# Designs tried in a protein design run: peptides against a protein of PDB entry 2L9B. Part 59

Target 1, 91 residues: chain A of PDB entry 2L9B
Amino acid sequence: ANFLSQKFPELPSGIDVNINMTTPAMMISSELAKKPKEVQLKFLQKFQEWTRAHPEDAVSLLELCPQLSFVTAELLLTNGICKVDDLIPLA
Target 2, 91 residues: chain A of PDB entry 2L9B as posed
Amino acid sequence: ANFLSQKFPELPSGIDVNINMTTPAMMISSELAKKPKEVQLKFLQKFQEWTRAHPEDAASLLELCPQLSFVTAELLLTNGICKVDDLIPLA

## One batch from the design tools (peptide; made by RFdiffusion4, then SolubleMPNN)

Design b1_p22_4_s3 (from b1_p22_4, 11 letters changed)
Fold by OpenDDE base, seed 4:
Structure b1_p22_4_s3 (fold): chain B 91 residues (1-91), chain A 22 residues (1-22)
Amino acid sequence: as target 1 above (91 residues)
Amino acid sequence: SRLEKAKEGLALMNEKIDEYLK
């Protein structure tokens, strides 16, 4: 199973991700998941601030490192910041 | 495209974080 299917079985079927994105994403997410919610939120806030200050670089980062998109998605879902339905348009 | 998905993802993230912290 792919990363999202394993972590979030409630996601709609049909979402696919290749191994080159899945494995790194799982590793990163695993490390972040070891941290308290407060730390995860702080990370997201710092990342948000950076993305707003450097929008072009932020887009390039996610484009070049799509693994990070899955990491971000998991952080949002796990922390109750977004719902599964919110991610459907990104599939 | 992957570019547009990246942009959309960032927009979503920013929106949801803002709403969560509000």
Scores: peptide ipSAE 0.556, ipTM 0.903, DockQ to the pose 0.657
Fold by OpenDDE base, seed 2:
Structure b1_p22_4_s3 (fold): chain B 91 residues (1-91), chain A 22 residues (1-22)
Amino acid sequence: as target 1 above (91 residues)
Amino acid sequence: SRLEKAKEGLALMNEKIDEYLK
């Protein structure tokens, strides 16, 4: 079994997207952006808690699905949690 | 590498969220 099926057995089915870096990230970000700020912050906090509880799995997830790094970056920017300059070293 | 970028991204996220919420 692949990583996602093993670690996320209840992962819902996604919609069809172009398989590249930018398009999936934009679509995910657009859905999250429709939620209130409080919901977005709660999402980030829950994700943070999971990454701290499962650091090796978190690294593997972002390595295998780098699109999620772009989603996270967008959430940090749009919620005023970081600035564009903070992300430059990651480019 | 993708591995190092993943690690750096997580470190950044955790740092900035902590700073934002304190």
Scores: peptide ipSAE 0.558, ipTM 0.904, DockQ to the pose 0.676
Fold by OpenDDE base, seed 3:
Structure b1_p22_4_s3 (fold): chain B 91 residues (1-91), chain A 22 residues (1-22)
Amino acid sequence: as target 1 above (91 residues)
Amino acid sequence: SRLEKAKEGLALMNEKIDEYLK
């Protein structure tokens, strides 16, 4: 089994998306942006908790799926949690 | 590298979330 299947056994089936750095991230971000700010913040908090509880898996996830870094960045920016300049070192 | 960018991204995210929630 691949990493995602192992760590996220209840992952939904999903849909076909062009594999690139931007399009998948934009789709995920747009869905998250439809949720109330409170839900977006809860998502970030839960994700943060998971990354701290499973640091090696968190690194592997973002390494395997770098698109998620764009999703995370967009969430941070749109919720005023960070500035664009904060993300420059990650470019 | 992808690995280093992942680590840096996680560190930044966690730092900024912590700061935001203060």
Scores: peptide ipSAE 0.555, ipTM 0.904, DockQ to the pose 0.675
Fold by OpenDDE base, seed 1:
Structure b1_p22_4_s3 (fold): chain B 91 residues (1-91), chain A 22 residues (1-22)
Amino acid sequence: as target 1 above (91 residues)
Amino acid sequence: SRLEKAKEGLALMNEKIDEYLK
């Protein structure tokens, strides 16, 4: 079993995504952007809590699925939590 | 590396969220 199956066994079977890194992120960000700000913030908080509780898994997730870094960045930017300049070192 | 960028990204996220909610 791969990392995703082991760490997220509750996830449904997905569809292979063989497109570029940013397009999947854009799709996820678009769906999240349709939600109220409170929901977006709750999502970030729950994700933050999970990353702190499971730091090794969190790092592995982003290493394996770097697309998620774009999703996170977009959420931070659109909610005024960070600025574009804050992300320059990560480019 | 992707590993280091993942670590840096997580650190940034956590820091900024904490600051925002403070």
Scores: peptide ipSAE 0.559, ipTM 0.904, DockQ to the pose 0.676

Design b1_p22_4_s4 (from b1_p22_4, 13 letters changed)
Fold by OpenDDE base, seed 1:
Formats: structure tokens, C-alpha cells, sequence
Structure b1_p22_4_s4 (fold): chain B 91 residues (1-91), chain A 22 residues (1-22)
């Protein structure tokens, strides 16, 4: 995870999670859901801006942390921003 | 590829953010 340390120097060390998509995504979403709604929405917007500004780094991040492709969707659902049917293309 | 599918998913989510949050 040298990439994460370089691109996000203030990122603290994490913990290992089961090797699958669902469990890590659920854990990340659960932690984000503990934050105020305003913070969750800002996270989505800032993440979008970052991925568009740094597409090559975004690809590298998805290779390292593929579970992130499910976190955004979960936040949208949890906050009632969209419905499950709106996310069918992710399946 | 699996990576290509993830990139497509990311693009789709960005479109959703544009639609609902901006």
C-alpha cells in the first residue's frame, strides 16, 4: 500500500479485512455512516472531483482497493439519495 | 476485464453524483 501512503500522507494505518468485495465495503460504509450527513455528502463530492482530476491515480486506487466501487453506491442508498434500481448497472 | 468493469462502475457513480448532488 505504498501508493496510498504517498498520495495520502496523513492516512493512518488500517486493518486487514476478509478477501472479498462485500465485507470490506460494508465496513467502510458503516464507518462513514457514523459521520454527519453533510460530511458523507462532502466525501462523495470530493471523491468524484479527485477521480476526475487524477484518473490514472483513480485506476491505481481501484486496483488496490476494489471495494471502493461499492462504498459510493452504499452511501447513496443509505442517505436515500437514490434507490436500488438506480444502481442495477453496478451489478 | 474486472478492472474495466470497476472503472465503468466508477464512471456510473460519478454520473449519479452529478444527477443527485450537483
Amino acid sequence: as target 1 above (91 residues)
Amino acid sequence: SSLQKRIEALNFMNELIDKYLS
Scores: peptide ipSAE 0.183, ipTM 0.749, DockQ to the pose 0.529
Fold by OpenDDE base, seed 3:
Structure b1_p22_4_s4 (fold): chain B 91 residues (1-91), chain A 22 residues (1-22)
Amino acid sequence: as target 1 above (91 residues)
Amino acid sequence: SSLQKRIEALNFMNELIDKYLS
């Protein structure tokens, strides 16, 4: 079992995506955007909590799924939480 | 981006989450 399957055993089988950063992030963000706003915000908060509680695992996750950083940014933008200019430091 | 860059991005976004959703 891979890292994701081990750490998140309740996840369903994944869907193939191309290997660039943009497309996977867009796909994930698109799926999350279909959820109620409250669910999207809870995702951000729970993801934050998990990364802080499990820093080594968070690093491993970002090695495997670097697109998650872009997903987080997209959720912040699409929910009106921040502006594009607020993310300039990421560049 | 390098792994370090991605980690820095995550940290920054965590700061934003704290700022706007805490």
Scores: peptide ipSAE 0.189, ipTM 0.753, DockQ to the pose 0.509
Fold by OpenDDE base, seed 2:
Structure b1_p22_4_s4 (fold): chain B 91 residues (1-91), chain A 22 residues (1-22)
Amino acid sequence: as target 1 above (91 residues)
Amino acid sequence: SSLQKRIEALNFMNELIDKYLS
């Protein structure tokens, strides 16, 4: 919680989710899917940029929010950027 | 470890982003 507030000061208040990876990922993906395609693609690019620029923070974020790995994959699928078979290595 | 797997997944997805969106 402290990490998120520190690194993402503009982050809106969150919503309670079940304590697992699948449900939070689904919820995040669902909310992102409500945005225009251009916004979703921009999100992917900006997230990539951030993780590469801040690898240590990215690791910390994944420890805190492991569900994010599923969110990115879902966006790629939903937008037709890749096929399910392309994500087999993630299984 | 589970963390290592998540990091590897992130790296893989970043590669896909490079391939299809850059």
Scores: peptide ipSAE 0.180, ipTM 0.745, DockQ to the pose 0.528
Fold by OpenDDE base, seed 4:
Structure b1_p22_4_s4 (fold): chain B 91 residues (1-91), chain A 22 residues (1-22)
Amino acid sequence: as target 1 above (91 residues)
Amino acid sequence: SSLQKRIEALNFMNELIDKYLS
């Protein structure tokens, strides 16, 4: 079994996306944006908690799904938590 | 490397979460 199947056994099947960085991130962000703001913020905090608790798994996840690094930024912007200029170090 | 950039991005995102949501 692959990393996702092992670490996230109840993860639903995904859908095909264009093989690039921005399109998958946009799709993930779009799905998250359909949730209430409180759920979006909770996701950010839970993701942070998980990455800090499981740094090796977080690295593996980012290798497999590098688009996730853009999702957090999009959620921060969409919810008006930060400005674009605050994310310059990511560029 | 690409991986190092991803790690740095993750760390930066965690710092932003700390700054704005905690």
Scores: peptide ipSAE 0.184, ipTM 0.749, DockQ to the pose 0.536

Design b1_p22_5_s1 (from b1_p22_5, 9 letters changed)
Fold by OpenDDE base, seed 2:
Structure b1_p22_5_s1 (fold): chain B 91 residues (1-91), chain A 22 residues (1-22)
Amino acid sequence: as target 1 above (91 residues)
Amino acid sequence: SKENEELKKTLLELLKRASALR
């Protein structure tokens, strides 16, 4: 069983994270980038919904898997949901 | 759009709370 699936059973479908991966952020981003924009948007929407429903778990997820934060940021950026200036205060 | 603005707001706030991107 996947660690993340065990700790976060409510994770949106389509999120496959391996915390042991050497470069998880790059791998996740590259795979998502292969999907159509509508699929990427749907992914973000589901992540949003899950975050709203499980805010503490969402924080824990990103703390446990900090690379996922960069995946999220990249998806927001590449889909035109946010701008670079929105991310600068977080860096 | 309002929908995209809510996406932005929710997920950027999440990133902030998680002390992300550092």
Scores: peptide ipSAE 0.668, ipTM 0.938, DockQ to the pose 0.607
Fold by OpenDDE base, seed 1:
Structure b1_p22_5_s1 (fold): chain B 91 residues (1-91), chain A 22 residues (1-22)
Amino acid sequence: as target 1 above (91 residues)
Amino acid sequence: SKENEELKKTLLELLKRASALR
């Protein structure tokens, strides 16, 4: 069991995710969920802009801090930016 | 919206490139 599987049961089971990656993601997602949707959207927009400007660094960031992938995924889902089906191939 | 569609495109592509969520 992992954060994404519990939050979104439509995602495939059996994902090998270290708890040390998902726990920080849960904390960040929880704090962001307390903010207005405008703040959450702004976070995604700034992340998008930075990713466009520094694509190699963005990949490196997610490799170094894989917990951010789960934060990003949840924010995309909960703000209606993507659907669960969009993440299934990545899980 | 177009803005949200571009947001989706950019960040899903990033997740893909990073082999994320595994």
Scores: peptide ipSAE 0.677, ipTM 0.938, DockQ to the pose 0.593
Fold by OpenDDE base, seed 4:
Structure b1_p22_5_s1 (fold): chain B 91 residues (1-91), chain A 22 residues (1-22)
Amino acid sequence: as target 1 above (91 residues)
Amino acid sequence: SKENEELKKTLLELLKRASALR
């Protein structure tokens, strides 16, 4: 098991998130973009549920793996869940 | 949809709490 699976055993499944300190966020996003929209939406839903159940762990995950923040943001945009204006305050 | 609105709310709040995208 990779670091993420060990540290966050309840991390959303369905998409292989193989990241490290040197993995660019854009590479992760590009791989996810190859998946059907339904898969992307399911990932977001699972991530949402996990975040609700484990809010502190979710924050820790994004702090430890900052690439996932950008991946999440892009998925929200590309799937029409949010608009660019929603992300500006976060940037 | 209501479902998408909840996704938006939850995950944007997470990004905010993590001080992400900076």
Scores: peptide ipSAE 0.669, ipTM 0.939, DockQ to the pose 0.601
Fold by OpenDDE base, seed 5:
Structure b1_p22_5_s1 (fold): chain B 91 residues (1-91), chain A 22 residues (1-22)
Amino acid sequence: as target 1 above (91 residues)
Amino acid sequence: SKENEELKKTLLELLKRASALR
């Protein structure tokens, strides 16, 4: 399955993602979606700050926990921080 | 806002560097 395709059917089809990535990502996204927008935005802001301070570690984190990439993408989309077109090159 | 644009820029760049979403 493709996580982004599941959540955003308007996205073009991409490479299938292992269920071991998609299912945890969906769970995390669902939990975050229950939080106020302020909490979601704060999460993104803290992640941004940490990424700026520790860019190599941030990449390593996403490699270690690839499901976080999909969580991040969904949060950016649902909070209007980015558009679908911004993610297409990454899919 | 400028804040949101910087947020977008930072995290999209991260996703790119991590070869994410594939």
Scores: peptide ipSAE 0.676, ipTM 0.937, DockQ to the pose 0.596

Design b1_p22_5_s2 (from b1_p22_5, 10 letters changed)
Fold by OpenDDE base, seed 4:
Structure b1_p22_5_s2 (fold): chain B 91 residues (1-91), chain A 22 residues (1-22)
Amino acid sequence: as target 1 above (91 residues)
Amino acid sequence: SEENKQLKETLLSLLKKASALR
């Protein structure tokens, strides 16, 4: 089991990310970008559902794995779910 | 869509709480 599976066993099954502190965000985003848009949207939806069910763990996950924050932001942008202006206040 | 609106609100809120993208 990778870091995410060990620390957060309740993560959505659709999250196929082997991330650690040395994994570049761009590498993860690149792999996800190769997937169909439907897969990317499903990824976001499952992540949303897990976040709603485990809000504190979701925050902890992003703090421990900051690469996922950038992956999430990029997916929101590229799939037309948010605008650049929505992310500027967070940067 | 309403579904995408909910995605936006939920995940942007999460990013904010985590002080992400800094």
Scores: peptide ipSAE 0.671, ipTM 0.939, DockQ to the pose 0.599
Fold by OpenDDE base, seed 5:
Structure b1_p22_5_s2 (fold): chain B 91 residues (1-91), chain A 22 residues (1-22)
Amino acid sequence: as target 1 above (91 residues)
Amino acid sequence: SEENKQLKETLLSLLKKASALR
């Protein structure tokens, strides 16, 4: 197992931990974009649940893999969960 | 929906804590 798999054994089910740390976000974003909205929402919900259960690990994951922040933001926007105005304060 | 509201709040809070999108 790579670093991500070892460090974050309880990653959300929608995240592939078997790829290198520079490409996980791109892979996740690309694959999720191909799925129906219901599946995308399911992955967001899994990420939400994991974040609630492991808040410090979730922060560490995004710090180690900052590109995942953009994947998360994109999924929130494209699924109508948040608006652009919600992301402006984060930029 | 309430479900989407909680989803939004959880993940936006996470993004903020991680100093995301900067």
Scores: peptide ipSAE 0.671, ipTM 0.939, DockQ to the pose 0.601
Fold by OpenDDE base, seed 2:
Structure b1_p22_5_s2 (fold): chain B 91 residues (1-91), chain A 22 residues (1-22)
Amino acid sequence: as target 1 above (91 residues)
Amino acid sequence: SEENKQLKETLLSLLKKASALR
């Protein structure tokens, strides 16, 4: 088990990811979208808690794995946590 | 909810710090 699967068990494992930013993000988001909303919310909550506890590592993680930024954005949108307007300044 | 607001604030802040989505 890799670091991500250990810290975020709600994240599907065994998915082959390529170098492209968009394709892995779409794959991860698609797989998470198949899970119940409570699972998606728990994933976000665990990510939030970890980010609060390890803010520098969280930034480093997103810099290392920029695909996760798009996954996070997609989950925030699809679960009604944020609006598209919240993400436009970041794009 | 307040919980969702905090979730939003935390993760949007993270995305901003990481210069994400660019």
Scores: peptide ipSAE 0.664, ipTM 0.939, DockQ to the pose 0.598
Fold by OpenDDE base, seed 1:
Structure b1_p22_5_s2 (fold): chain B 91 residues (1-91), chain A 22 residues (1-22)
Amino acid sequence: as target 1 above (91 residues)
Amino acid sequence: SEENKQLKETLLSLLKKASALR
């Protein structure tokens, strides 16, 4: 099972993610979860700003480092910024 | 908030464009 399926069982199964994606995502998310919510939100905001300024590079980053997609998704969920249903179409 | 709405829209759009979570 992938990282999201393990943490959010309400997501559909069938997502094939290898360990090279899952383990780094778990580590990053774990470290961020130890930080105050203000720090987590600041991280998302800076990522948002960078994405707006460098939209093509942002896509390339997630294509090259797909583990970052899981980190982003988890932060959006745990901070109440999106719902599980928002991620199902992406799975 | 409007700030969180824009945050959601920006990053979900990015995840979609990158074919994320697969």
Scores: peptide ipSAE 0.676, ipTM 0.938, DockQ to the pose 0.594

Design b1_p22_5_s3 (from b1_p22_5, 8 letters changed)
Fold by OpenDDE base, seed 2:
Structure b1_p22_5_s3 (fold): chain B 91 residues (1-91), chain A 22 residues (1-22)
Amino acid sequence: as target 1 above (91 residues)
Amino acid sequence: SAENEQLKETLLSLLKKASELR
């Protein structure tokens, strides 16, 4: 079990992230993009549910692993859940 | 859909909170 799994046991299964921003985020996004859209959507939905149930932990997760913000944004974009304009204020 | 809209709002809100920590 990696650090994230230990610190955040409620984290959706299958997520595995290492530290630092650009390369890990791009790798994660690239790998997730290879999965069927149904899988990507389910991942987002589980992440949403976990975020609702554990809002403080969710913020802590993104603080600890800021690369996940990139991954989340990319998934939202590529699945048509949000548009680029939605992310501009966050950049 | 309403489901996707709520999904968007939840996660964008999370991203916003995270951005405030940077």
Scores: peptide ipSAE 0.648, ipTM 0.926, DockQ to the pose 0.746
Fold by OpenDDE base, seed 3:
Structure b1_p22_5_s3 (fold): chain B 91 residues (1-91), chain A 22 residues (1-22)
Amino acid sequence: as target 1 above (91 residues)
Amino acid sequence: SAENEQLKETLLSLLKKASELR
């Protein structure tokens, strides 16, 4: 329930995330978190490359699988690629 | 790094686009 606020302490209070998105996302994030940071970074880099090559498909993917947005955001944050302020507008 | 900055910009842009669809 307060997972988001714990991970993103600077987000406004009262942020609610759909459970159907949150639960799968947390599972994916948990599995990725078990991997070395180098693997996590590699994953992000591959995702970046694919996004560059297929921008419309990337948007479609996140539209169809919104849980991946959560996973991506968390990976960016936990790997120091972005800061919480970068994610606030997206919440 | 420049690499990480570009990584950030690419994926944040993607996330922004996705958020606009919700």
Scores: peptide ipSAE 0.655, ipTM 0.927, DockQ to the pose 0.670
Fold by OpenDDE base, seed 1:
Structure b1_p22_5_s3 (fold): chain B 91 residues (1-91), chain A 22 residues (1-22)
Amino acid sequence: as target 1 above (91 residues)
Amino acid sequence: SAENEQLKETLLSLLKKASELR
């Protein structure tokens, strides 16, 4: 099972994820989960600001490092910023 | 909050764009 399906079983199965995406995502998410919610929110806010300022680079980043999509998704879910249904179309 | 809503919209939009590249 992929990272998202393990953490959020309510998501559809069958997402094709290899070890190069799953392991880094789990490590980053685990470290961020140890931080206060304020730090996690600040991380998301800085990522938002950078994405607004550099939209093409942000897409390129996630293309180059697709594991970061899983990190972002988990942070959005665990901080109550989005719902599981918001991520289903992205699977 | 409005702040969290905009945060949601920005990052979900980014995730959508990235998913379309796979």
Scores: peptide ipSAE 0.653, ipTM 0.926, DockQ to the pose 0.706
Fold by OpenDDE base, seed 4:
Structure b1_p22_5_s3 (fold): chain B 91 residues (1-91), chain A 22 residues (1-22)
Amino acid sequence: as target 1 above (91 residues)
Amino acid sequence: SAENEQLKETLLSLLKKASELR
């Protein structure tokens, strides 16, 4: 919580969601899926750039918010950037 | 494209690191 506030001060306030990782991930993915593919790709590109600049923080983010791993994987898959086989070893 | 390939490598690597923490 404090990590997110420090690194992303412009984040909107969080809301209560299911404690399970899958449900929140599905909700986020659903919202992103409503956006044009160009927007989805841009999101991934910005996430990549931030990850390159802050590799340890990126890992910490996914540790604190594991649902984002599912969101990222889903976006990579649905935009044809990776294959299902690429994700199997990570499950 | 080369850009998409690098995108893939970066983010899959990140996902791998995160998975090792679980």
Scores: peptide ipSAE 0.645, ipTM 0.927, DockQ to the pose 0.756

Design b1_p22_5_s4 (from b1_p22_5, 8 letters changed)
Fold by OpenDDE base, seed 3:
Structure b1_p22_5_s4 (fold): chain B 91 residues (1-91), chain A 22 residues (1-22)
Amino acid sequence: as target 1 above (91 residues)
Amino acid sequence: SSENEELKETLLSLLKKASALR
């Protein structure tokens, strides 16, 4: 919950975020944030390419590892690739 | 950029399909 409030201040309150997803996601995001923006973008691009090539597996991956959804969302936001409004329907 | 727009659309679509962020 705190993670979403920090990243998405425009989101309505009352969203319950599973700590088992949020905390690991924050750790991963923190490590990625230490990398140059070029590396972060490369990561997203490789994820995009793999998603295009293996769409069903990509969905399964995020279902199995929901932490990665939050990592992806944060990277999209912090690199200016999406806006908060893009994530509101997903939260 | 067009590249970033495609990146956005691909990954947001994925997040939606996975019922992410809930």
Scores: peptide ipSAE 0.677, ipTM 0.936, DockQ to the pose 0.577
Fold by OpenDDE base, seed 4:
Structure b1_p22_5_s4 (fold): chain B 91 residues (1-91), chain A 22 residues (1-22)
Amino acid sequence: as target 1 above (91 residues)
Amino acid sequence: SSENEELKETLLSLLKKASALR
């Protein structure tokens, strides 16, 4: 297992544990976009549950893998979970 | 739905904590 798999063994299904600073966020987003909306929603729900259970690790993951932040934001938008105005303060 | 609202709050809070979109 790679570093991320070892450090974050409970990563939700759908998160690419092989991403690094050279991996564009758009590649991750494009793969997720190929999945049905129901699968995307389930991914978000699993990520939510993991975040609730491991809040410090969740922050560390996003700090280590900034690409995941943009992927998460895009999924929230495209699935109607949040609006653009919700993300503006974060940008 | 209430489920979607909780989803939004959890993940937006996470993004904020990580200063994720800067």
Scores: peptide ipSAE 0.675, ipTM 0.936, DockQ to the pose 0.605
Fold by OpenDDE base, seed 1:
Structure b1_p22_5_s4 (fold): chain B 91 residues (1-91), chain A 22 residues (1-22)
Amino acid sequence: as target 1 above (91 residues)
Amino acid sequence: SSENEELKETLLSLLKKASALR
């Protein structure tokens, strides 16, 4: 089970993610969770702005560093920006 | 807020394009 499944039991089972993705994601998410919500939101906003300016590079980044996808998903969930149901189609 | 809706739209779209969370 991946770290998202552990933290969010509402996610569908069957998503198996390599530890090379989950462990770094857990570390990054843990560090960000220690920051104020304002800092977490600013991180998402800066990532949003960069993604808008460099859409192809942003896709390449997540393909190269898939752990960042889980970091992004968790931040969206924990800050109430998306729901678990929003992530199910991505599985 | 509309700001958070734009965050959701942009980043969920990115996750989808990257075939994320698999």
Scores: peptide ipSAE 0.677, ipTM 0.936, DockQ to the pose 0.593
Fold by OpenDDE base, seed 2:
Structure b1_p22_5_s4 (fold): chain B 91 residues (1-91), chain A 22 residues (1-22)
Amino acid sequence: as target 1 above (91 residues)
Amino acid sequence: SSENEELKETLLSLLKKASALR
């Protein structure tokens, strides 16, 4: 019913995510999904580059805006960059 | 591709460090 259950059906039972994170994440993801895959990939690449250059700030960003973690995870999955199994340990 | 592998590793590592997806 929640974001994780919808996108990652292989996640273990009992995974629950706060609605305050999942709803914004779903909205952001839906907007990004309207963009061409090339744009989505470029976005991920720019996020990668920024993360490499500012690793502490990148962590702080995701701690401050936890919904972005779910957006990132979905983009990685839907663009074939990672598999569901890669995300299970993080949930 | 190696490019996608590096992309994966970078961002998954970030998610892990941030204790994300909880």
Scores: peptide ipSAE 0.677, ipTM 0.936, DockQ to the pose 0.580

